# Peptides against a protein of PDB entry 5FRP: the designs that were tried, part 7

Target 1, 225 residues: chain A of PDB entry 5FRP
Amino acid sequence: VEWTESIPQIIATREDISKELNQALAKTFIDSDPRVRRTSVMIFNKVPVTEIWKNITNKAIYTSLLHLAREKHKEVRELCINTMAKFYSNSLNEIERTYQNKEIWEIIDTIPSTLYNLYYINDLNINEQVDSVIFEYLLPFEPDNDKRVHRLLTVLSHFDKKAFTSFFAFNARQIKISFAISKYIDFSKFLNNQESMSSSQGPIVMNKYNQTLQWLASGLSDSTK

## One batch from the design tools (peptide; made by RFdiffusion4, then SolubleMPNN)

Design b2_p22_1_s4
Fold by OpenDDE base, seed 4:
Structure b2_p22_1_s4 (fold): chain B 225 residues (1-225), chain A 22 residues (1-22)
Amino acid sequence: as target 1 above (225 residues)
Amino acid sequence: SEEEELKKILEEALKLAEELEK
């Protein structure tokens, strides 16, 4: 435990964590003592995302982090769920996709699916937590519609079949409505600002606008039934 | 599938957004 608690400081002070440290950390994530596992997860909370990506290069650590989402120990599990969601969001915002980090990204990109798959446990507390982290970290409120759509597409792009099913069951409707409303507002603004529909893009925009309205109408009608 | 349809809708919406920003 003491060793693991020192890791954040080490990462903060050293540019490169040794292979040995990565190996040791990989072991702490699967330690039999939940306190050790908890402390291991806390590293991802205490260390900036950029430093994590730089210093933690052992894939097993990231895989183990994701596995802890189904941890039997409640405190560790809850911490892990929050941590991985936050880490995912921070990674999307701050970490570039490169050839060198491709393998880690392949793991990190599964975080949304990992989280949505937790709905299948059918635990109310877990469901509430998943809902919370989805709206806080995975699909946070974003006033920029384009950024919001991009984030949504990014999250969905790596879904497995089970995750999609959960998404549709729990979040899709809310997200769809939000998106449709957002687009409606954007189109309305666009139409109001464009005096001359005479541009070659006018008909295309109008068609898309109508499609959005139709989609919105259909979605809202289903919510009232 | 519903998933595929949603993806298409979102992709189209994204394309539209990109066109509007130009």
Scores: peptide ipSAE 0.014, ipTM 0.372, DockQ to the pose 0.052; fails the geometry check
Fold by OpenDDE base, seed 1:
Structure b2_p22_1_s4 (fold): chain B 225 residues (1-225), chain A 22 residues (1-22)
Amino acid sequence: as target 1 above (225 residues)
Amino acid sequence: SEEEELKKILEEALKLAEELEK
């Protein structure tokens, strides 16, 4: 426990973390003592995301982090769920996809599915926590329409079948309504530009307008049921 | 499937947004 607690400071101050240290850290994530596992998860909260990606290169650590979302110890599980969601969001914002970090990204890209699959546990407290982290970290408020759509596509692109089912059950309606409203606003702005209406883009925008209306109607009807 | 349709809609929406910004 004591040496694990010192790891965040070591990672923050050292430019190169040894392979041996990575191997040791991988063991602490699967330690029988929940206090050791908790401290291991806290590393991802205390160290900047860029430094984590730079210094933690053992893929087993990331795999173990995701596995803790289903562990038996409540406190560690809850901490892990918040930590992995935040880490995912920070990684998307700050870490570029390269050939060197491809294997780690393959693991990190499964975080959304990992979180959405927690709905199948059928625990009210877990469901509430998952809802919270989805709208705080996975699909946060974004005023830029392109960025918002891009984030949503990124989250959905790696879903398994179960995650998709959960998404449609718990979040899809809210996302569809929000997206439809955004497109309605964009269409309204487009209509105010006569040059745009006379362009080849006019028919395309009109088609999207009709689709937006259908989404709005469907969303409103579902909310009344 | 519903999921495939949603992805298609979102991709088209993104494309449209990019065109409107030009």
Scores: peptide ipSAE 0.016, ipTM 0.372, DockQ to the pose 0.048
Fold by OpenDDE base, seed 5:
Structure b2_p22_1_s4 (fold): chain B 225 residues (1-225), chain A 22 residues (1-22)
Amino acid sequence: as target 1 above (225 residues)
Amino acid sequence: SEEEELKKILEEALKLAEELEK
């Protein structure tokens, strides 16, 4: 345990962590002692995301992190769920996709599906936590519509069938409504600021505005059924 | 499918956003 607790400091101070350290860390993630596993997960919380990606290159560590989302030990599981969601968000924001980190990204890209699949456990506490991390980390509020849509597409792009089903069941309506409302507001502002409907873009914007209104109307009607 | 519809909506939204930035 003490050794594992020192790892965050080592990672933060050393630019090149040895293969041996990666191997040792991989073992701590699957240790029989839940305290050791917990400490291992905490590394991803304590160390900056850029340093994690730089120093932790063993794929097994990332895979093990994801598996802990279904851990029987409640405290470790809860910590893991929060950690992996946050790590995913931070990675999307701060880590560039390169040829060298492609294999790690393939694992990290499964985090959304991993989280949404937790709904099938049918545990109220888990469901609540998943809801929380989705709106805090996976699909956070973003005032920029383009960025918000891009994030949503990114999250959905790697979904398995089960994750899609869960998404539509638990989050899709809320997300759709929020998106539609945001677009409605944007269009309204745009139309109010445009004095001359005579611009070449006027008809295009009006058409999209009308489509958005129709979508909103249909969505609101469906939510009442 | 609902998935396909969502994808279409998102794609249209992205296109619209790009047009508004020009």
Scores: peptide ipSAE 0.014, ipTM 0.359, DockQ to the pose 0.049; fails the geometry check
Fold by OpenDDE base, seed 3:
Structure b2_p22_1_s4 (fold): chain B 225 residues (1-225), chain A 22 residues (1-22)
Amino acid sequence: as target 1 above (225 residues)
Amino acid sequence: SEEEELKKILEEALKLAEELEK
């Protein structure tokens, strides 16, 4: 009986430790010393993505990470850009979307837009880095056409208008977007056929894809005017 | 142009999507 009463305290202690850790990290990400900020970013590189998602639950940390992409300190900025791109890719590959992690995903889903918006800085070095991380992490080569299209649609689904414009200008030709979209149509047909047989999530996915298509269509029409 | 082709594909995709929602 006494041991059972201690369990809540132990759990509370663990929660306290986790809270303290998150609070500490939130501070280190915004520390005035670039070395401290760098070290903070490195945590995302050194710790497995699954452990990051498990232990870092403070939204402010993720927001701060994304903000460092525009950091004045070159080394920290460059590290951050690589880190967030890699983290995004790893998250897509390894982390399931759940109700519990929804709020974090909302932030992580903005990473592509954050990266593409860096093109507006009009810095050649930044542009080269963005290009590199896009093709290495965001839109890597994938021999499976369905997976490739799915990844592309996922990346595009959360774009703001500026990111879309940059994507079209810098990447659309390189990834042969027309072919990807063509494959999407096939994929959509496939999904429709599968959903008629299975789960409640099908319509949600289709709606998301449709929204993406509408957004793409709107962007193309604006570029032709 | 590649843009025109993409536009056509998107239009077709949208039409298909509308049909699937019905």
Scores: peptide ipSAE 0.006, ipTM 0.291, DockQ to the pose 0.036

Design b2_p22_2_s2
Fold by OpenDDE base, seed 1:
Structure b2_p22_2_s2 (fold): chain B 225 residues (1-225), chain A 22 residues (1-22)
Amino acid sequence: as target 1 above (225 residues)
Amino acid sequence: PLTEEELKEGEKKLEELEELLK
């Protein structure tokens, strides 16, 4: 653990890291101790993206990072999901595609697919986290239409079949959620009007209001888990 | 999480897209 904790400082201060050090670091990502794995993931959070790409040249490290998205240890998994999403976004923004880094990009380009595949785990907490990182890092708000489309195409261009399926399902759900929220607002306005509530439609709208709330709530994770 | 029905709909949309892009 202590050795791994020193790595961020080494990467930040040295222009090059030896092949041997990269190999040693790769082993920490598959260590039996979750604390070691956690510390290894934190390297990607503590070191600038440009320095990571420059100094971490062993492809096994990146592959192992992506593998931790399905980690059984909750804390490590959650950290990994946030870390890889952020790292992907930063890489797209700051790292050019060159012949020298092609092999690493081939791995990094699979991060969106890796994340969208997590929807198949059928876990509300994981689902909520994936939703969050999609909006924050994978497909952030972009007012420029050309940039937005380019980003979208970049994300989709490396999807496997399962990722495409979950992507379309996710988008369809978002549209439905938006519609449900709109209806919730309309129903709330109706129920707040005394004349409307006294009408024959009052009980009907109340029922629809409750159903809408129940539907919206069903998609929320349990805070106790 | 995504329901089985939502995933099935997603698969159909993918198939439609694949046919369109041939």
Scores: peptide ipSAE 0.234, ipTM 0.813, DockQ to the pose 0.902
Fold by OpenDDE base, seed 5:
Structure b2_p22_2_s2 (fold): chain B 225 residues (1-225), chain A 22 residues (1-22)
Amino acid sequence: as target 1 above (225 residues)
Amino acid sequence: PLTEEELKEGEKKLEELEELLK
């Protein structure tokens, strides 16, 4: 653990990390001690993305990072999911695609698919976390249309069939939620108007309002599932 | 979590997309 904790400083200060160090680091990701695995994942959070790409050239390290998304140890898994999503976003923003880093990009480009495939685990906590990292890192809000489309295409271009399926399912749910919220707002406005409430439509709208609230409550719980 | 029904709908949407892109 102590050795692994020193790695971020080494990576940050050295321009060229030895092949031996990369090999040693690769082993820490599969260490039996979850504290070691956690510390290894934290390297990707503590070291600038540019330095990671420069110094970590062993593809096995990146592959191992992705595998930890399905780790049994909850804390390590949760950390890994956040880390890999953030790392993906930072890489897209800061790292150019070159001939030299092609093999690493082939792995990194699978991060979105890896994350979307986690929906099949049917774990509430995992699903909530995946939802969060999608909005924060994979498909963040981008006002520039060209950048937004480019990001979307980049994410989708490496999807497997399962990832596409979960992607469409997720988006469909979001659309339904948005529609329900819009109706909730409309009904709320109607109910806040005394004249409208006194009309023949008052009881009908009240019923729809309650149904919408019930659906949203169940849907929010389901959306987290 | 995504329901089985939602996943099935997602599969249909994927198929539609694939057909559109041919």
Scores: peptide ipSAE 0.217, ipTM 0.806, DockQ to the pose 0.748; fails the geometry check
Fold by OpenDDE base, seed 3:
Structure b2_p22_2_s2 (fold): chain B 225 residues (1-225), chain A 22 residues (1-22)
Amino acid sequence: as target 1 above (225 residues)
Amino acid sequence: PLTEEELKEGEKKLEELEELLK
């Protein structure tokens, strides 16, 4: 742990990290101690993306990072998911594709697919986190249409079949959620009107309101879990 | 999480996309 904690500073101060150091770092990502794994992931948060790409050249490190997305240890997993999504976004924005870094890009380009595949775990917490990182890092709000489309195509270009399936399912769900929220608002307005509540439609709308709430709630994770 | 029904729909849409890109 202590050794790994020193890595960010080393990367920041040294222009060339030895092959041996990279190999040693790679081992920390698969260490049996979750604290070591956590510390390893944190390197990607503490070191600028440009420095990571420059100094971490062992592809096994990146592969191992991606594997931690399915980590059993919740804290490490959650950290990893956020980290890899952010790293992907930062890489797209700041790292040029070159012949020298092509092998690393081949791994990094699979991050979206890796994340979308997490939907198959059938865990509400994981699902919510994936939703969050998609909106924040993978497909962030972009007012420029060309940039938005380009980003989308970049994300999709390395999807496997499962990722595509999840992608379409996710998008469909978002549309449904949006619709449900709109209905919730409409029902709420109706129920707040005394004249409307006294009408024959009052009980019907109340029922629909409750159903809508239940449906919306069913898609939310339990913060206690 | 995504339901089985949602995933099935996603598969259908994927097939449609594949046809479009053919």
Scores: peptide ipSAE 0.239, ipTM 0.816, DockQ to the pose 0.897
Fold by OpenDDE base, seed 4:
Structure b2_p22_2_s2 (fold): chain B 225 residues (1-225), chain A 22 residues (1-22)
Amino acid sequence: as target 1 above (225 residues)
Amino acid sequence: PLTEEELKEGEKKLEELEELLK
């Protein structure tokens, strides 16, 4: 653990991390101690993305990071999911695709697919986390249409069949949520109008309002669990 | 969370997309 904790500083101070160090680091990602694995994942959070790409050249490290998304240890898994999503986003933004880093990109480009495949685990907590990282890191809000489309195409270009399936399912859900929110707003406006409430439609709209709220609430994870 | 039903719907949409691209 202590050794792994020193790695971020080493990466930051040394231009060339030795092959030996990369090999040693690769082993920490598969260490039996979840604390070691956690610390290893934290390297990706503590070290700038540019330095990681420069100094971490062992493919096994990146592959191992992705595997931790299915880690049994909850804390390590959650950290890994956030870390890999963020790392993907940062890589897209800051790392140029070159011949030299092609092999690493081949792994990194699978991060979206890896994340979307987590929906098949059918775990509420995992699903919620995946939802979160999709919005935060994979498909963030982008006002520029061309950039948004390009990002979307980049994300999709390496999807496997399962990832596509979950992607479409996810999007369908989002559309439904958006529709429900729109209706919620409409109903709220209606209910806030005294004349409307006094009409024959008042009770009907109130009922629909309650149903909409219930539906929206049911889709939200219980933050208390 | 995505339900099994939602995932099945996603599969259908994927199939539709594949057919469209053919």
Scores: peptide ipSAE 0.236, ipTM 0.813, DockQ to the pose 0.790

Design b2_p22_3_s4
Fold by OpenDDE base, seed 4:
Order: structure tokens, then C-alpha cells, then sequence
Structure b2_p22_3_s4 (fold): chain B 225 residues (1-225), chain A 22 residues (1-22)
């Protein structure tokens, strides 16, 4: 435990972690002591994502991290779920896809599926946590429609069949609503612009606006039932 | 390949959204 706790500091101070250190770290993720596992997961929270990608090159570490999502120890599991989701999001935002990191990305890209597959455990606490991390990290609110769609597609692109099923069951509706709301906002902005309303596109936008409103209203009505 | 896949998904998603907004 103690040496694992020192790893974040080492990573922060050293440009490159030795292969040996990576191997040692990999072992900590599968340690029998949940405290060791917890500390190992915390490395991903304490060290900047860029430094993690740079210094942690052992694939087994990432694979083990993902495996801890099904950890028996509740605290470790919960920490892991939050950590991997956040790490995924940070990676998407800050890490470029290169030839050198391709193999790690192949693992990281499975995080969404890993998380969505947790719904099949049929544990209420897990479900709630997964919901939370999805909205916070995987599919956060993004006002830019293109960015939001891109993120969504990125998440979906690596889904297995089970993940897709879970996605459609739990989150697809919310995403659609979010998208519709975004469109509504855009249309509202357009409608507030008098110059735009006077254009040939005005009636078209109004029609779309009305459709969006109708859809939103219908969606909200169904949720209250 | 990944880009193409994303484009396909985008197209599908767009289609679904259009259907909902219909």
C-alpha cells in the first residue's frame, strides 16, 4: 500500500516510468488487499491523464482497471467505475489517437461498453452509479450539437450488443431529449432574430420549432405517466 | 474505417432523430 501511494508522486516527478514499475503497478491492481487495489485506482485520479498515458504503458494495468468495475469490494468498485468513466472522458478530451497509443486506446474505447454492461448485474446501486457517470463523464451535456453527436457516436462506435441494448433501454431517450432541447434552443435563438425570421428560411424554422416542441411535449408527457 | 463507421452512425442517428421529429 505504501509504495503504491508513492507512485503518483513518482509519475509526477519522472518523465518516464520504467517497465519494471509498470509491471509492479500491474500487480497492485490484482492484489488481494482491497486497499492496495483502491490505491492503485486512485493513481488514475491523482495523476493527470496526459501523464498517465505517457508513463503507464503496460496494457494489463488498463485492462485490470476495467475489470475492477466488477470488483466484489464495494468501495473499490465504486471508485473504479467513477475513475474509469472520468479517465475515459479526459482521454477523449486530452489525448490524441496515435500509432503509439493505439493499443491502449483499444482498451480505453471499451470503457463505455464495460460500464453499460454493468446494468446486467441488476444491482440498483450499480445502476445508479452507472447512470451518474454516464451523464457526468461519458455523455456529458454539450451545447454544441456537433460535438455532442460526435461524442455520442464515439461512445457508441465500440459498443457490443449488450451495451447497445442497455443504451437503448436506459439512455437513448434522454439523449434524444437532450438533442431536441438543443435544437429548441437553437430555434429559439433563430426566432429571436428578426432578420432571420424575415428570410425564406423563417417558415421552415418555425415548422421545425413546432415539431420540436411537439416532440418535447410528448416526451415529457410520457415521463409523467 | 473508424471515421466511416462514425459517419454511418451519424447518418443512422440523424435518420432516427428525423423520424422522431416527424
Amino acid sequence: as target 1 above (225 residues)
Amino acid sequence: DEIEELKEFEKKLKKELEEVLK
Scores: peptide ipSAE 0.000, ipTM 0.289, DockQ to the pose 0.042; fails the geometry check
Fold by OpenDDE base, seed 1:
Structure b2_p22_3_s4 (fold): chain B 225 residues (1-225), chain A 22 residues (1-22)
Amino acid sequence: as target 1 above (225 residues)
Amino acid sequence: DEIEELKEFEKKLKKELEEVLK
């Protein structure tokens, strides 16, 4: 009985400790010393993705991580770009979407757009790095066509207009867009046949994919002109 | 098991933060 009474206190203490740690970590991402910022980014490389998602609950940390992609310090910026791309890929592979982590996913889902928007800086080194991380982490080579298309659609579904434009300009040539569209149609048919997708999330996903399709179609039409 | 994982995470995070704050 006594151990049960200690559990709430332990949980409360843990929450407090976790909160304090999150707050402290959030401050390090905006520290004036680039070494501090670098070390903070490295946490995302050193700690397993599952543990990060479980224990880093302050959304400001994730937002700050993404902002470092445009910072002036070259080393930190480069590290951040690699880190966020890898983290995105790992998250897609290992983290399920739940109600509890929805707010974090909303941030993480912007990583592809954040990366593609870096092309507008018009820096050759940045462009090369972005190309590298896109093909290594965001859109890796996948021999399974269905998986490849699914990943592509996932990435594109959260693009802003600028990201889509840059995608079309820089990377669309390496991606069989027509193939992706075809597979999307097949997927849509599959989803429509599964009555169980009547979950509240089904229509949302479908709408996102439809938007992606429209953007792809528009991009293809522009390329033929 | 979850408690131990949390403790390990906290330990790692604290260590990293200490290195950053030095």
Scores: peptide ipSAE 0.040, ipTM 0.605, DockQ to the pose 0.013; fails the geometry check
Fold by OpenDDE base, seed 2:
Structure b2_p22_3_s4 (fold): chain B 225 residues (1-225), chain A 22 residues (1-22)
Amino acid sequence: as target 1 above (225 residues)
Amino acid sequence: DEIEELKEFEKKLKKELEEVLK
């Protein structure tokens, strides 16, 4: 009987501790010392994504993380941009969308838009970093067409108008290249199958293959210039 | 198992916060 009465208190104490930790963490993200802000961002890199979603429940923390992408302190900003992109990707891969985490997802789903909006700052270093994290985390290379399309649609589904504009300006070409490469691989596999080549679809696939090769060749030549 | 995971997370978070507050 005494043990059963202690369990709610322990749970309550843990909830209280968790709440206090969340509140304390929220304050560190807006601390005047960039070192404090940096260390706070690093938590998202050091702690597994599943544990973060489970234990960091204060929305202000996530909002503050996103806000740091526009911080004046270069090191903190750069870290934040990389961190949020990686966190977004990991969340998509590992975190299910539930009713309970809906409010956090509403914030996390704005990460792509937040990143693409950084192009409007018109800073070359920021642009390069955004390009890098988009390629590495937001729209990584995916040979599976269905998965690739699904990821793309997910990323685009929460874009604001500015993000769409930036997407078309900077990354549309890269995405097209990625799709073309994927198609090339698929066509190559098809062409290597003798049974497929003897089919009525053989000539059609061959034509598409050649078109894809020409497009890739032209696109790669333009990127090297 | 969930309690142990939470405890580990809290420990990690506390450690990181302590490093910040130093």
Scores: peptide ipSAE 0.050, ipTM 0.618, DockQ to the pose 0.012; fails the geometry check
Fold by OpenDDE base, seed 3:
Structure b2_p22_3_s4 (fold): chain B 225 residues (1-225), chain A 22 residues (1-22)
Amino acid sequence: as target 1 above (225 residues)
Amino acid sequence: DEIEELKEFEKKLKKELEEVLK
């Protein structure tokens, strides 16, 4: 019984320690020394994604991570681009969306747009790196059609206009029409499932589907011209 | 044990931060 009463205090103390660590970490992302910034980014590679989500609660850290994708220092930028793409993929695979982590997810969901917007810098090295991380982490090869479609829709669902334009310019040609057709079939099946439609996710999926179809149709029309 | 995991995380983070601040 006495041990149970100490747990809240330990948790509270740990929360305080966690807060201090988060504050310290947040400062390192904006440090003037590129080595400090590099090491800060590397934490996201060394620590499991589940532990990061649990213990890094300051949203400013995530925002700062994304900002480093446009860092002037080449090594830091390159590391950041790889790190954020991998982190996005791992988060999608391992982290559940909850009410408590909603604010962090709102930031993480912008990673695809952040990456695709880097094409507008018009740097060949950046473009090559973005291409690489897209195929490795954002839209990896997935033999399961449903999973592949779901991932694609997830990635596209938070695109801004610029990201969509970039997506169609660079990657839409690689999207086999067959995928769109397969998705149509699969989504049709999903939509026909009353249980799926009655779920809180039903309207969200439907909206994403419609947006994707509209954008695909628009992109295909431009390519046939 | 969530407590042990947190301790390990803190230890790792502290170590990394110390390496950066050196």
Scores: peptide ipSAE 0.036, ipTM 0.592, DockQ to the pose 0.013

